# Designs tried in a protein design run: peptides against a protein of PDB entry 3V4L. Part 170

Target 1, 386 residues: chain A of PDB entry 3V4L
Amino acid sequence: GQPLAKDKVALLIGNMSYWEHPKLKAPLVDVYELTNLLRQLDFKVVSLLDLTEYEMCNAVDEFLLLLDKGVYGLLYYAGHGYENFGNSFMVPVDAPNPYRSENCLCVQNILKLMQEKETGLNVFLLDMCRKRNDYDDTIPILDALKVTANIVFGYATCQGAEAFEIQHSGLANGIFMKFLKDRLLEDKKITVLLDEVAEDMGKCHLTKGRQALEIRSSLSEKRALTDPVQGAPCSAEALVRNLQWAKAHELPESMCLKFQCGVHIQLGFAAEFSNVMIIYTSIVHKPPEIIMCDAYVTDFPLDLDIDPKHANKGTPEETGSYLVSKDLPKHCLYTRLSSLQKLKEHLIFTVCLSYQYSGLEDTVEEKQEVNVGKPLIAKLDMHRGL

## One batch from the design tools (peptide; made by RFdiffusion4, then SolubleMPNN)

Design b2_p19_2_s1 (from b2_p19_2, 8 letters changed)
Fold by OpenDDE base, seed 2:
Structure b2_p19_2_s1 (fold): chain B 386 residues (1-386), chain A 19 residues (1-19)
Amino acid sequence: as target 1 above (386 residues)
Amino acid sequence: GKVTALPGVITDEEVAKIL
């Protein structure tokens, strides 16, 4: 019969905004497009941008809580990385220059922990460089991995080589995601699908002799990303997993705020990623005696590091939100919260209404405090212990 | 030069030379 997944869970990490290293662009688009494709494949997807070492460790721990016997686990990483002695290291955004293994996450350590969960399939998609780090002479003493015939690595590049992005004026995929996205929905054994992606990359004149996909697999069974999830969650563990994922993806409900002047504001929320939310405000009712009326958000928690100069924009694109803009309502003011993992407390902020009456020169202000609780990934308390 | 393990960028100029 067709193999069944007990469930399907993916963690996608895109690191771009490095502190001490060159900034990247492709991980934004790559994580977003891969999220949408894996959702069409019935994956529970956690998608995270710009994580510190501590935040990456916590994201892996929360991902491991979603894993169990017969669950399909997929880890995607796009960012800086290196490979020493066949061990892959993902570089956090706060990594020093030079970075070492002590500042980075070892993928083979994550694989060990996934094998302890008795997963049905382990897929690693690593869109990072595989060059040796000459500043790290640490030989990782890895514990012996269990012999499991269910592991697949898709490396965006060969051992000792670089992965590339295409530098366009607009949004573009990395080289690996450009070819992966065209085949990801195919009902094929995952190793066959990745081999076809490798052939497509090898036929392209841009990538030929520059970047080649490497596949490492122990996968003895015909397992695909298209494999159906085993029916309704009859187990307590499946219910807990569904609740844990739902908790990390719960948006605040849209609110209608009423001001004393009779202006009504719609306050709405949209998820770009599991740690990135767009707040939007719109005037839904204005008395005819009010000639000018602006509604802006302010007084955000300091932990979110929100620059007021980037808040309350007339377009989603002016906030840096290029991907979700088509699904957002028009004629709003938009604010992007890009670091929801940093939120220790409830998201409390002020909605300020500035308005002018016909025949009065003075502007009037009214303010309302809004508490939306812990949105999205902030419910997981990824900062527990700092 | 110190080879920092950086993702390489294919520039539009390199793309335009290969196209």
Scores: peptide ipSAE 0.010, ipTM 0.495, DockQ to the pose 0.653
Fold by OpenDDE base, seed 3:
Structure b2_p19_2_s1 (fold): chain B 386 residues (1-386), chain A 19 residues (1-19)
Amino acid sequence: as target 1 above (386 residues)
Amino acid sequence: GKVTALPGVITDEEVAKIL
């Protein structure tokens, strides 16, 4: 029979906005498209953009809490990285230049911790460079991995080689994700699926002789990403896992705010990623004596680093939200909160209504404070310990 | 090929399907 997964959990990290390193673009689209494909495969997906070292450690710790005996774990990473002595290092956005192993997350350490959870399958998809870092001569003393025969690595590139993004004028996938997405839903053993992706990538004239997928596996069983989840969560641990995942993906409810002038606004929320939320405001009622009015959001928690220049835009795209813009309501003002993992407290902000009466030249402002609690990933308190 | 619509905003209905 086909193997059953006890559950399926994925952590997807896309690092782009590096402080001391070249900025990337592909991870945005790659994490988003992979999230959506893995959801169609009944994965519980945590999707995170632009994590610091500390935030990446906490994301991995929270991911490991979702893992248990017979659970399928998938880690995807797109960003800067290196490989020293057969160990893969994911580079956080705050990593210094040059970075070292002490500033980076070792994938083999994560694999060790996944093996301690007795996972049913461990899949690593690493869309990063695999060049040696000559500034880090440390040999990580890793404890010996267990012989679990359930490990698959898909590396976007060969050992010692670079991974590439295609420079397009618009949103585009990285090279690896471009081919992976076309195969990911196929009911095939994961190593066979990745081998077909490697063949497709090898046939492409853009990638031929520049980038090739490497598959490293010990997978003894015919396990696929399509393997069905075992039925209703019968264990307390499965219920806790479902609740913990749901907690990390709970949006604030839409609100109707009423101002003293008689204007009513709708405040709505949308998730782009587990740490990225779009806020939108719309005028739903306006008294006839008010000729113009707009509802702005302001006074965000300082921990979110919200640039007012990118807030309250007439389109989602002007906020930097290019992926979910089709599913958002039209004729709103939009604000993108891209760093929800930094939120230490409740998301409290001000809704400012700016309006004008017929026959008065001066604009009037009314303000209401809004508390939406901890949205999405902010419910996991990924800042705990800072 | 079917351009599968970019799956939308994570909605409360999507959260409810994964629970």
Scores: peptide ipSAE 0.007, ipTM 0.380, DockQ to the pose 0.018
Fold by OpenDDE base, seed 4:
Structure b2_p19_2_s1 (fold): chain B 386 residues (1-386), chain A 19 residues (1-19)
Amino acid sequence: as target 1 above (386 residues)
Amino acid sequence: GKVTALPGVITDEEVAKIL
């Protein structure tokens, strides 16, 4: 019969905003597009941008809690990386220059932990450089992997080579994701699908002689990303997994705030990623005596590092939100919270209504505190450790 | 010297020179 997945879970990490390394652009688009494709494939997707070493460790541990016997696990990473002695290292945004293995996550260690969960399939898609890091002389002693015959690696580049992004004026995919996205929905054995992606990359003039996909696999069964999930979660473990994923993706409910002056504000929330949320405000009712009226959000928790220069913008794009802008309400003020994994407590902030009455020169302010609980990934308390 | 492996960038100008 067709293989069945007990469930399908993906962790997607895109690191761009490095502190001590060149900033990247492609991981933003790549994580977003891959999230949408994997959701169409019935994956439970956690999508995270710009993680520190500690936050990456916690994201992997939370991902491992979603894994169980016969579950399909997919890890995607886009960012800086290296390969030493056949071990792949993902570089966190806070990694020092030069970085070492002690500052990075080893993919083969994650694979070992996935094998302990008795997963049905383990897929790694690594959109990073595979050059040797000569500043790291550590030889990792990895424990022997179990013979599970359910492992697939798709490396965006060859061993010892660089992965590339295309620098243009707009948003673009990395080279790997550009070709992967066109085939990802095909009902094919995952190794056959990746081989076809490798052929497409090899035909492209941009990538020819610069970047080639490498596939490493030990896959004894015909497993595909299209393999159906087994019906309704009958096990306690499947219910726990569904609840854990749902917690990490729960948005605050939209609120209608009423001010003493008779102005009504709609406060809304949208997810860009599991750790990135857009807040938007709109005036839904205004007395005719009020001639000007704006609703600003302020007084965010310091842990979120919200720059007021990028808050309360007239467009989502002015906040740095380019991907979800088409799906947002128009004529709002927009604020992007890009680091929800840092939120230790409830998201409490102030809505400040600034307004002017007809025939008065003075601006009046009314303030209301809003508590929206822990939005999205902040419900997992990643900052406390697991 | 020892060099850390970093993702490279392909520019539109480099693309136009390969075409």
Scores: peptide ipSAE 0.019, ipTM 0.549, DockQ to the pose 0.688
Fold by OpenDDE base, seed 1:
Structure b2_p19_2_s1 (fold): chain B 386 residues (1-386), chain A 19 residues (1-19)
Amino acid sequence: as target 1 above (386 residues)
Amino acid sequence: GKVTALPGVITDEEVAKIL
């Protein structure tokens, strides 16, 4: 019979906004497109952008809580990285320059922990450089891995080589994701699928002699990303996994705010990523005596580091939200809350209505405080892992 | 709530940055 997954869980991390390293662009698009493809494959996907070391550790710990016997686990990483002595290191956005293994997440340590969960399949897709870091001579003492015969690594590049993003005037994939996305939905053994991706990369004139996919596998069974999930969750662990994933993806309900002047505002929420939310406001009713009115969001929790210059934009794109703008309502003011993983408290903010009456020169303001609880990934309390 | 996931449009030009 076709292999069954007990469940399918993916953690996607895209680091681009490095503090001490060159900023990337492709991870934004790559994580987003891969999220959509893996959701079509019935994966429970957690998608996170721009994580610190601490936040990456917590994201991995939360991902490991979603893993269990016969679950398919997929880790995707796009960002800076290095490889020392056959160990792959993912570089957090807060990593110093130069970074060391102590500032980075070792993929082989994550693999060890995934093997302890008795997973049905372990897939690592590493869209990072594999050059040696000459500033780190640390040899990780790794415990011997279990012989599980269910491991697949897809490296975007060869050992000791670089991975590349395509620089466009617009949004572009990294080279690996460009070819991976075209085949990811195919009903093939994951190693066969990745081998076909490697052939497609090898035919491209841009990548030929610059970047080549490397596949490292111990996968003894015919396992595919298309393998169906086992039917209704019957175990307590499967229910917990479903609840935990659902919590990480629960948006606030849309609200209709009523102001004393008779203006009604629709407040809405959209997820771009598990840690990135768009707030949008629209005027749904305006008394005829009010000639102009705008509904601004302000007074966000300081932990979110919201720059007011990037808030309350007339388009999603002006907030840096280029991907979700198609499914957002038009004619709103938009605010992008990145870094929801930093939220320790409830998301409390102010909706400020600024308006003008016909025949009055003075602008009037009314304010309402809104508490939306903990949205998306903020429900996982990623800060409590110390 | 409904998580609506959206696809981006990508165009292909020159390979420029190291990851």
Scores: peptide ipSAE 0.017, ipTM 0.523, DockQ to the pose 0.047; fails the geometry check

Design b2_p19_2_s2 (from b2_p19_2, 8 letters changed)
Fold by OpenDDE base, seed 2:
Structure b2_p19_2_s2 (fold): chain B 386 residues (1-386), chain A 19 residues (1-19)
Amino acid sequence: as target 1 above (386 residues)
Amino acid sequence: GKVTALPGVITDEEVAAIL
């Protein structure tokens, strides 16, 4: 019979905005496009940008809570990384220069924890450099891995080599994602699919002799990312997993604010990633005597590190949201919250209405405080250890 | 119709379709 997944869960991490290292660009587009493809494959996807060491550890712990016997687990990482002695290290955005294994997440440690969950399939897609870190002489004493015939590694590059971004003036994928996205929906054994991606990368004149995909697999069964989720009545464990995922992806409800001047504002929310939300405001009703009217959001929690210069933009693109702009309502003011994992408390902010009456030179202001609770990933309290 | 949640926006309808 066709193999069945008990469920399918993916954690996607894209690190770009490094503190002490060169900034990247591709992880934004790569995590976004891969999220959309994996959702079409009925994966529960957690997508996270720009995580610290502590935030990455907590994201892995929350991902492991979604894993169980016969579940398909996929980990994707795009960012800085290195490989020492066959161990892959993901570099957090707060990693020092130089970084060491103590500042980084070991992928083989995550694999050990996934094997303890008795998963049906473990897929690692590592879009990072595999160069040795000469500042880290530590040999990780890894505990002996269980012998499981269900592991697949797709490395964007060969051992000791670099992974590359496509330098265009606009948004562009990394080289690995550029080829992976064209085949990811194919109903093929995952190792066959990745081998075809490796062939496509090898035929392209841009990538030939610069970057080659490496596949490592113990996968003895014909398992595909297209394998259907077992449609049996939701076990108690499946219900708990669905609730845990939903908790991390629940948006605030859109609301209509009414001001004393008779202006009505629609306040809406959209998730770009599990830790990135766009707030948008629109004037839905204005008295005819009001000639100018704008609705600004302000007074955000300090933990979110929101620069007011990047808030209340006339386009999503001016906030740094280039990917979801087609899907947002038009003629709003837009604000992008890119660090929802940092939120310790409820998201409380002020909506400020600025307006002018016909024949009066003075601008009038009215304010309302809004409490939207903990949006998206902020419900998981990824900071409980600080 | 399945509101195909637009690529890159996680919607309340997507949350409700998983629950």
Scores: peptide ipSAE 0.007, ipTM 0.335, DockQ to the pose 0.016
Fold by OpenDDE base, seed 3:
Structure b2_p19_2_s2 (fold): chain B 386 residues (1-386), chain A 19 residues (1-19)
Amino acid sequence: as target 1 above (386 residues)
Amino acid sequence: GKVTALPGVITDEEVAAIL
């Protein structure tokens, strides 16, 4: 019979906004498109952008809590990275220059922990450079991996080589994701699917002799990303896993705010990623005596590092939201919260209504505080222990 | 109807489909 997954869980990390390293662009589109494809494959997907070392560790720990016997685990990473002695290191956005193994996450350590969960399949898709880091002479003393025969690595590039993004004037995929996305939904053994992706990359004139996919696998069974999830979650562990994932993806409910002047505002929320939310405001009712009114969001928690210059924009694109913009309501003011993983407390902010009466020159302001609880990934309390 | 969840927006319907 076709293999069954007990469940399917994916962690996708895209690091772009490095502090001490060149900024990337491709991970934004790559994580987004891969999220949508893996959801079509019935994966529980956690998608995270721009994580620090601590945040990456916590994201991996939360991902490992979603893993259990016979669960398919997929880790995707797009960002800076290196490979020393056959160990792959993912570079957090706060990594120093030069970075070392102590500042980075070792993929083989994550694999060890996944093997302890008795997972049904372990897939690593690593869209990062695989050059040696000559500033890190540390030989990782890794514990011996178990022989589980269920491991697949898809490396975007060969050992000792670079992975590339195509610099376009607009949003574009990285090279690996550009080819992976065209095949990801195919009902094929994951190693066969990746081999076809490798062939497609090898045929492309842009990638030929520059970047080639490497597949490392011990996968003895015919496992595919298309393998159906075993039916209704009957175990307590499966229910806990579903609840934990649901917590990380629960949006705040849309609110209708009523101001004393009689203006009504719709406040809405949309998730771009598990740690990225768009807030939008719209005027849904205005008394005729009020000639002009705008609804601004302000007074966000300091932990979110919100630049007011990027808040309250007339388009989603002006906030840096290019992906979900088509799906958002029009004629709002938009604010992008890109670091929800940093939120320690409830998301409390102020809605400020600025308005003018007919025949008065002075602008009037009314304010309402809004508490929306912990949105999306903030419900996981990734900061527990700081 | 399959509410085609708008591409890339995590919706309450996506959460409810897993619960």
Scores: peptide ipSAE 0.007, ipTM 0.347, DockQ to the pose 0.016
Fold by OpenDDE base, seed 5:
Structure b2_p19_2_s2 (fold): chain B 386 residues (1-386), chain A 19 residues (1-19)
Amino acid sequence: as target 1 above (386 residues)
Amino acid sequence: GKVTALPGVITDEEVAAIL
């Protein structure tokens, strides 16, 4: 019969905004497009941008809580990385220069923990460099991996080589994602799908002699990303997994705020990623005696590090939100919360209405505090170790 | 200098020469 997945779970990490390293661009588009494709494949997707070491560890721990016997696990990483002695290291955005193994996440350690969960398939898609880090001579004593036939690595590049992004003026994919996205929905064994992606990359004059896909697999079964999820969650663990995923993807409900002056504001929320939310405000009713009015969001929790200069923009694009701008309502003020994983408390903020009456020179302000609870990934309390 | 393993960049000029 066709193989069945007990469930399908993906963690996607895109690191771009490095503190001590060159900034990247491709991971933004790559994580977003891969998220949409994996959702079409019935994956429960957690998508995270710009994680610190601590936040990456917690994201992996929360991902491992979603894994169980016969679950398909997919880890995608796009960012800086290195490979020492056959061990792959993902570099967090707060990593020092030079980074070492103690500042990075070892993929083989994550694999060990995934094997302990008795997963039905483990897929690693690593869009990172595989050069040796000459500043780290540490040989990780990895415990012996279990002998399992359910592991697939797709390395965007060969051992000792670089991965590339296209330096375009606009939004573009990394080289690996450019070819992967065209085949990802195919009903093929995952190793056959990746081999076809490798052939497509090998035919491209851009990548020929610069970057080649490496496939490493123990996969003896015909497993595909298209394999259907086994029906209704029959186990308590499956219900817990579904609830945990649902918590990480719960948006606040849209609200209508009524001010004393008779102005009504619609407050809405949209997810760009599991840790990135857009707040938008629109004036839905204005009394005729009010000639001008604007609705600003302010007084955000300090943990979110929201610069007021980047809040309350007339377009999503002015916030850096290019990907979801088509799905957002028009004629709003937009604010992008890009670090929801840092939120320790409820998201409490102020909606400030500034307005002017006809025939009065002075502007009037009214304020309402809004509590939306913990949105998206903030429900997982990824900061609980502090 | 401290060399980190950096993703290589393919320039717009290199892309335009191949497309």
Scores: peptide ipSAE 0.021, ipTM 0.497, DockQ to the pose 0.714
Fold by OpenDDE base, seed 4:
Structure b2_p19_2_s2 (fold): chain B 386 residues (1-386), chain A 19 residues (1-19)
Amino acid sequence: as target 1 above (386 residues)
Amino acid sequence: GKVTALPGVITDEEVAAIL
């Protein structure tokens, strides 16, 4: 019979905004596009941008809580990385220059932990450089892996080489994701699908002699990303997994705020990623005596590091939200919260209504505090231990 | 189901940056 997945779970990490290293652009688009494709494949997707070492460790721990016997686990990473002694290291955004293995996450350690969960399939898609880091002389002592015959690595590049992004119109894709996205929905054994992606990359004039996909696998069964999820969650663990994922993806409800002046504001929320939310405000009712009226969001928790200069923009794109802008309502003010994993408390902020009456020169302000609880990934408390 | 339109294929400008 066709293999069945008990469930399908993916963790996607895109690191771009490095502190001590060159900034990247591709991970933004790549994580977003891959998220949308994996959702069409009935994956439970956690998508995270710009994680510190500590936040990456917690993201992996939370991902491992979503894994169980016969679950398909997929880890995608896009960002800086290196390979020493056949071990792949993902570089967090707070990694020092030079970085070392002690500052980075070892993919083979994550694989070990996935094997302890008795997963049905382990897929790693690594869109990072595979050059040796000469500043790290550490030989990692890894525990022996189990022989599970359910492992697939897709490396965006060959051993000792670089991975590339393509910049176009201010957006960028990784070379790997450019070809992967066209085939990812195909009902093929995952190793066959990746081999076809490797052939497509090999035919491209941009990638020929610069980047080649490496496939490393021990996959004894015909498993595909299209494999159906086993029906009704029969176990308590499957219910817990579904609830945990749902909790991490719950948006705040849209609110209608009423001000004393008779102005009504719609406050709405959209998820760009599991740790990135857009807040938008719109005037839905204005008395005729009010000639000008704007609704600003302010007084965010300090943990979110929200620069007021980047808040309350007339377009989603001015916030850095290029991907979800088509799905947002028009004629709002937009604010992007890009670090929801840092939120220790409830998301409390102020909606400030600034308005002017006809025949008065002075601007009037009214304020309402809004508590939306813990949105999205903030419900997982990924900051536990600082 | 509504196939959410994939964001348009970013066409090949020759500027590859190293990851």
Scores: peptide ipSAE 0.015, ipTM 0.435, DockQ to the pose 0.045

